Peptides against a protein of PDB entry 9GMZ. Designs and how they scored, part 124

Target 1, 343 residues: chain A of PDB entry 9GMZ
Amino acid sequence: TGFPLELLTRPATERLAYFENYTVAHPRLKEVYEILMRTIAEPAGASFIFVYGASGVGKTTLRLRVEQKLTELALPKLESDRARVPVVGIEAIAPESRYFNWKEYYTRALITLEEPLIDHKFDYGVRGISRDNFGKINVESKVVAPALRRALENALIHRHPDVFFVDEAQHFGKVASGYKLQDQLDCLKSLANMTGILHCLLGTYELLTFRNLSGQLSRRSVDIHFRRYCADSPEDVQAFKSVLLTFQQHLPLAETPNLVDHWEYFYERTLGCIGTLKDWLKRVLSDALDREATTITLKDLQKRALSVAQCQKMFKEIQEGERQLSETEADVQNLRSALGLGA

## One batch from the design tools (peptide; made by RFdiffusion4, then SolubleMPNN)

Design b2_p16_2_s4 (from b2_p16_2, 8 letters changed)
Fold by OpenDDE base, seed 5:
Structure b2_p16_2_s4 (fold): chain B 343 residues (1-343), chain A 16 residues (1-16)
Amino acid sequence: as target 1 above (343 residues)
Amino acid sequence: IPPLPSVSEPVEPVPL
């Protein structure tokens, strides 16, 4: 099992695109995918799902695969309901300013939800929101954030997606001095409550701050931890080596590179994060294709590796997130003991 | 060490 051998005669762009589109069904991705799909199907009165984990663990890959599957499952219903959008997914932008830009968020959400190809057009009831001759949404600069919010609420109600995804959702936590992070969470909570649409926030361990701010959010949220692979777990090391073996078979090169023998170096520079690994291999593959190389070497890998300083920074952020989760697990045990439920 | 399966190919984006 490997890449289609015909790719070796194809342009470098097509060979790179094959690897970019290739997704390994690694154990942690499969586990989180199954939990997330089940939770979307049966939210049990939850308004939020939080998916948190290390940067580069594969959260965006998870989102895109769930969006694809929800779209596939909705197809038979979309024939009868021409207004429906089965799923909507956006990425929250890091604000250039000290403040999260809600106006930009609502605009991007509307543009994504109301793509040109949707036949059943909707009137937002907001002056300065229109469609161009190509059906693309145009939002005039004069439209204020409260009006964009009402337009998004109405659009979400009308299009009734099974879930609204927000990737990089830790950016909602970027609030300037004098504003409360609570106000941002109350804004999101109100949007979910007013629309009846389940929201899934994907992000770094900074999302744990959102869970801790409100016992009301905790009662209406489902938490999903997307774990990295840990070098102290034999099972995790075996899974990580299996990912390397799979990627080496799916690099469209004339000679299969030996990635598995370098597993410790790959682990050192990815911290067990498969997204970071894939992005590294994409850069190395691109360089190999540009040189018309038959394979990749350790030197090619070293040229595109994250620096030790970058890895040390990322590892500190991971350790802090994993520590906070471990403390929460201990707090649950302490609470159970204090309630007389036993261990 | 066994290889892992792929996730199924992207279904072509259904024209919404």
Scores: peptide ipSAE 0.098, ipTM 0.671, DockQ to the pose 0.073
Fold by OpenDDE base, seed 2:
Structure b2_p16_2_s4 (fold): chain B 343 residues (1-343), chain A 16 residues (1-16)
Amino acid sequence: as target 1 above (343 residues)
Amino acid sequence: IPPLPSVSEPVEPVPL
């Protein structure tokens, strides 16, 4: 069980693409995938799903796997309902200004929702929204944010996706004041309520600040914590070593590198984040392929590792996020005790 | 939609 040996005779580009396209179904990814798929199938009146975890934990990989599966499950229905889109996924962009660009958000959402291959063309009822000769949506600069919102609401209702994904959703929180952040939450809440479409926001632990500002969103949200692997847990260490073993078998090199023996160094420089690990190995593999190397060495790993200073910064951000979650659990327990419900 | 990467389950490391 490893990479196809025929890849050793293939161009470096094909060998790299194989590894880029390889995904390890590691325990935390599988767990969060199953929870997310179940929650999308049975929202139980939820309007939001929040998926939060460390940068580089694998949230984008999770999203892409869910998008694939929802598309596969929808194929039989799409034959009868040519208007339906099974899933919509966008990445939130960090605002260049102190204000979130809602116009750009609605424009990107519309462009993503209305792919050219959809047979049933929707009329947005908005002047300055058109399709080009390839069926791609074009939004003229004169179209104002309230009109784009109405167009998106109508498109979401008509296309009826099972979920609307927003990756890097912590970027909604990057605004100059708490009042503006509440207005943004109310805008998203209104969009979900008006369309009846479940929204899934994926982000870093900065997303918790956004989630906690709306006690009304909390009643209609499901929280999913995508945890990193922790070195203080024997089970997590075993899972992390298993990921390293799997990656070493799927590096398309003539000699299988021993990554597992260096697990502590991999852990030190990834903080137990599998996305960070994969990106590191991808850079090292690219360098090895460029040199026509038979394997990768510890020196090759060291050349592409994150610096200790980068790891220390990332670790502080993780610790703050994990602390905020632990405080929330303690606050629930304190509330239960104060209500006389016991532990 | 472009085909997404295959997913493979991690192999348990043989205790070295």
Scores: peptide ipSAE 0.073, ipTM 0.593, DockQ to the pose 0.275; fails the geometry check
Fold by OpenDDE base, seed 4:
Structure b2_p16_2_s4 (fold): chain B 343 residues (1-343), chain A 16 residues (1-16)
Amino acid sequence: as target 1 above (343 residues)
Amino acid sequence: IPPLPSVSEPVEPVPL
């Protein structure tokens, strides 16, 4: 079924919001969603989940859908346990400096964990952390990172989320000169161990560096690869065309655009990444609505497409990540063979 | 926590 035809009489803002909120349940998203939900339900002593894949593959969409589902499943229990938060999710910020800002991370995590709707006030045990009259957390500038860490540890223990999500987690890899990436991993590992809270790190293939550096994290982590659609796979091409068909039916325009006939151009400019595709279509839809256009043309698509140079850069980053994974799989097979285990 | 105001729809098959 397409978009509600009533949207054609609605303001441009409502039409755009419809498409923004619309999510295609494409095969790779569904697969990774099912694996992630199962892993959260049955972590089997894991302290970490790593979800890695290309930029724009849809990791943020995955996170938001899991957060929604965990919240829905927790609603009946939240009536009895008013202190509990079912899930917490933050995005790691790219530091302006050459080092990850732990103070900012802990502050944002605390602010996100302490929603105003939580009646049960928690004492952080840290001077300079307070709630305002609106229930928002205020952190005084004098509060140092080690104190914020203790506050977050206590808050995570008290609120006991099923999972703590960190999106764009590759930003933890930004280490100052003289620091080791291992120290960042040990910090995260210690936070997970002290709280008993499962951490899910979502990010680019740069997260593979975290996987490779800590043989101790690997024993307590689950890895989930969120793959793009590949043009060399007929099944992946068919799935990508089905995504285009679904999006064209859900663009709130008077005339349904034919996106499927242009699938190769969409693939060229998205590299099989559905998040990149959706964000492109959002920009084009916004431009069409601003012009009161009845449909989207190839010229409208071209105006908002990523440049060939951007696509070439993104493709090199993807190829390097996919190569590292393929090498790791081969190394596992070689190790099994060397141990006298079957492949 | 209110649910996100989002709908998830299945992928439609492309006719052959």
Scores: peptide ipSAE 0.062, ipTM 0.637, DockQ to the pose 0.390
Fold by OpenDDE base, seed 3:
Structure b2_p16_2_s4 (fold): chain B 343 residues (1-343), chain A 16 residues (1-16)
Amino acid sequence: as target 1 above (343 residues)
Amino acid sequence: IPPLPSVSEPVEPVPL
């Protein structure tokens, strides 16, 4: 079934919002979702989950769907435990400075844990943290990062989320020295250990550098590779075409555009990343709605496509990440062979 | 090629 035809008479904002909120249950998303949900339910003593994959593969969509599902599953318990938050998710910010802003990270995490709808005000035991009249957390400028950390530790213990999500977690690594990355990982590990809360770090293949630096995190982490669709796999090509067909049916336009016939061009400019595809189609849809167009054309697609140079850069980053994983898999096989376990 | 299923509910920010 396509989009609701009634949308054709609705404002451009509602038509765009429909497509923005539309999520295709593509095979890789479903697979990673099932693994992630199972791992959150049964962490088996893990303190961390790493979800890594190409930029624009759909990690944020995965996070949001897991957050939704964990909230739905928690509803019966939330009636009895009004202090509980089922899940918390934040996005790590790229530091404007050479240093990761822990004060901002802790503040954002506290604000997210303390959404206005939580009737039960918690005292963080930290002077200069308050709630406004709307229940929103206010952090005074005088509050230092160690105090915000203690407040977050107390809030995480009290709210007891099933998981703490950090999206764009590769931004922890953008601190110019490997030493600072280890200190940051040790800080996150300490937070997870002190609170007993499972942390899920979502990010690019740059997250692999974090695992190689901390042999202690590797022992307490579960790893989930969110793969792109590959053009050398007939199954992946079929899945990618099925995604295009599905989006084609769910673009709220008077005339259904033929996206599937252009699948190679879509693949060239998305590298098999469904998030990149969705964002591209969203931009093109917005432009079409602004012009009151009945459909989208190849020219409309070309106008909003990533440049070949951008795609080449992104592809090199993907190939390096995929190579590092393949080498690690080969090293495991070599280790098994050397141990006499058989291939 | 068949269309794929949708995830049933829009990802609205679930009010906590």
Scores: peptide ipSAE 0.104, ipTM 0.680, DockQ to the pose 0.057

Design b2_p16_3_s1 (from b2_p16_3, 6 letters changed)
Fold by OpenDDE base, seed 5:
Structure b2_p16_3_s1 (fold): chain B 343 residues (1-343), chain A 16 residues (1-16)
Amino acid sequence: as target 1 above (343 residues)
Amino acid sequence: VDFSYPEDWADPAALP
């Protein structure tokens, strides 16, 4: 199965949009999706889910797919419960200062949670929070962070989402001291406990620092590692080649490019991260469409590839994260052995 | 060997 051949007669914008909107259900994405969906359905007293993996592995794609699915599953219930929101997802912003901006976080969360299309409007009881004529939340600059927190707590309780997603959650860790990071985690934990809403934090391997800082969070958290494909695994190499084959079939070009024959080059410049691969192919497709090209070439790929220096930097960050996980697994095994528990 | 993944997902951001 490939792209609809009718796209070849459509504008470049529609052809690009088709590929942008196309998601390969590759094995790692499917695995993590199933684990995440199951964990959201049956949190078993967990207050947090941590989803961590390399930059460009596909965490945002995972989040969006889960948000879509949770929304679809909730539709029948939303007819009877007009106050309910099935899921809420935000992206954490990198702080411009050495301090995480909680006021901005709470504001964005409130704006996202309170979609204009929700029929049942909530009164926050906070002076300076209002709705415009379109039902969009407006927060006046005078509203302080503690008031925004109370408004968010009340909104989360009232809307009762199945999960609250925070993408790029490693940005909570960009506070100047480890002590302040603990305070951020305690604040998030308090928010989850006060609302009874499950929180899912998605981010890079920097999220592992969050898991290690609070032994109390680990007891109420589920960890999900979104792995890249590894070139030393024949199974992972086959899966990566399969993704390339699928993408080459779904590039809306007159001549199907042979991506699979270049799999090593694709691996070298993506480190086995499918999001990085998709973004690369999107850039190359856009260039090809702009030139009215019939196909893409190795030269077209090379023009839009990440530099070797970028790949080396990303690979170092991945290796450090993978190392920390492997050490943790070894420490668990050593602890079990020391306790007289079999391996 | 067919290496294609038959399951495709529409990007949720593209759904109206």
Scores: peptide ipSAE 0.030, ipTM 0.673, DockQ to the pose 0.083
Fold by OpenDDE base, seed 2:
Structure b2_p16_3_s1 (fold): chain B 343 residues (1-343), chain A 16 residues (1-16)
Amino acid sequence: as target 1 above (343 residues)
Amino acid sequence: VDFSYPEDWADPAALP
């Protein structure tokens, strides 16, 4: 089924919002979603989940879909436990300085966790944390990072989220030395252990460096690889074409554009990343709606495409990440062989 | 936390 035809009579803002809110449940997204949902339901003593993949593969879409689903599943329990928050999700910010700003991280986590509308308000036990007239958390500048950590620990324990999401978590890895990265991992591990709250870190392949530095996190973590579609796989090509067909049908335009016939060009400029594809189509749709156009053309696509140079850079970053994963698999095989476990 | 993430979750259309 395509978009609701009544959208053609609606304002451009509603037509754009429809497409923005439309999510294609493509095979890789569905697979990772099911793995993630099962892992959250049955963590089996894991304290961390790592979800890694290419930039623009759809990790944020995955997170939002899981947050929505966990919220829906928690609604019956929230009626009896009004102190509970079913899920919390934040985006990690790239540090402006050489050091990760833990104070800012804890502040953002507290603000996100403490829903203004949550009926059960509790005392953080920390002076300088208050609520405004709307129940929004305010953290005074005088509050130090160790106090914010204790407040977050207490809040996580009190609110009991099923999972704490950190998107763009590769930004934890942007430190000048491996030692500082280990300290950050140990800090996150300690937070997860002290609260008993499962943490899910979503990010690029740069998360592999973060994941590999902590042999202790390795024993208590589940890894989920969110793969792109590969042009060398007929199945992946078919899935990518099916996504194009679906988007083609869900662009709220008077004339359905032919995206599928241009699949190679879409693949060239997205590297098989569906988030990149969706963002490209959103920009093109916005331009079309602004012009009151009946359809989109190849020329409209070309105007909003990533440059070849951008695609080449992104592809190198993907290849490096995929290589690191392949090396890890080879290392496991070498270890098995060295242990006398037949390959 | 805005728990209202309006999205239309749909399976991709199968190509014939």
Scores: peptide ipSAE 0.015, ipTM 0.494, DockQ to the pose 0.369
Fold by OpenDDE base, seed 3:
Structure b2_p16_3_s1 (fold): chain B 343 residues (1-343), chain A 16 residues (1-16)
Amino acid sequence: as target 1 above (343 residues)
Amino acid sequence: VDFSYPEDWADPAALP
């Protein structure tokens, strides 16, 4: 089973789009997907879901596929409730300045929530928020963050999504010197409480800081660890090689490249992160298509690989996150033992 | 609630 052979006669853009849209249901993605879908369906009084893991583990792929599935499941209900949006997903932006830009966050959330194609237009009750002739939201520069927040709260209540996704949510932690991360968490908590909308924050292990800062948030949050594949686990190595074989078969090239024989090099430069692997292969595929190449070589892979220095930095960040989780698990076990509870 | 994986998700290929 491989890519559709007809793609070999198609434009480079279509060949690249095929690979971009191709999703391997690898074991960790399946596991996290099931947990996330179940938690969204039955939040059990949770206001937050934290999905944390290495950069490039596949969190964005997870988000987009959950958004798709929630949309598909909602279609029968959307016919009767034309105001409803089943899911909203945004990416938190790294601030160019010292401070997280809440004004930009609220603006992006509003723009995403209020797609032009939604027939039922909502009035935000905020001066300087309008719709153009195409139904696209326009936010005037004079609109202040508190007004945008109120508009977003009203829009979330009116549209009533099953979940509000925030990807790259570690960027909420980028607070300037003298500001408290707690204030950002209180802001998010207030938004979730005021709207009654479940928030799912996806990000790096820096999200663990959010878990630790608020005992109140911890009681209303579900944690999902999206693990990478580890080279010290034979099962994880087998899963990683299987993913390589799958991508190898789904690169729309005339000659199937042998990626599996180079699995150690792929592991070295991805740290067991399937998103990083996919992005790397996408870059290499793009270069191959631009050259009308029949296959990809190790030299082509090397040109688009992350540097050793980048991998070393990423690995240190992963090790610190994995350490913090391991310590937390040990603390839970110690607490249970001290309480006279079995493991 | 249907927790089935999306149909367009491909299972990883079996290693030889």
Scores: peptide ipSAE 0.209, ipTM 0.859, DockQ to the pose 0.868
Fold by OpenDDE base, seed 4:
Structure b2_p16_3_s1 (fold): chain B 343 residues (1-343), chain A 16 residues (1-16)
Amino acid sequence: as target 1 above (343 residues)
Amino acid sequence: VDFSYPEDWADPAALP
């Protein structure tokens, strides 16, 4: 089944919004979704979940889908517990400086937890945090990071989400020394322990550095690898072609473009990352709609493709991350053999 | 070979 044909008579903005909100339930996304949902439901004493994978693999799409599902499942209980938020998700910002801005992080987390739609106003006990007449949180510039942390701890305890998501979490690691990175991890660990809230960190393979630095976090963490599709796997190539077929059927254009025949070019410029593919197709669709075009051409695709130089850089970063994971799997096998547990 | 994934996730809010 393709897009609703009625969209062809709708404004370009509605046609674009349809495709933006459309999500292909591809095999790797389904697999990681099921693992993540199960882990959130049964954390088994874990305080952290790490979801790592290539940039543009679809981690943000995964997060948003889990947030939607957790909200849907919580709706019957939220009628009785008006203070509860089922899930909270933020994106970590890349620091402009060599240091992660904890003040900004805590402020953004508080703003996200305290959406205006929450009827139950909580007093954070912190001077310089107020709500406007619309229920929006205002944080005065004089409020220091330790006070914002206490406000966030109190808000997380009061709202009791099933999980706290941090997207682009590799940005916690952009600290010039391993010692400072450990301090960031200890800060996150302390926040999870003080609140009793499960934290899910989503990010690139740079998150593997976080996993390795804290043997104490490792004992209380679950790891989820969100893999890209690999061209050396016939099954992965078939899955990637299936995603292209699904997207071509869901592009709200008068003539269905043949994306599948160009699968190698799509693979070359996305590295098997479905998020990168979707974002590319969004840009191309926007350009086509602006021109009132009936279809997408190869020339339209080429205009919005990542450059070969960008793809080569991204591929090197992916290969380094995949190598580190493969070495870790081999190290586990070697450890098991050395312990006499056998292969 | 049907390469489509019928279990697609559309945001219900995006449907008119």
Scores: peptide ipSAE 0.017, ipTM 0.533, DockQ to the pose 0.110

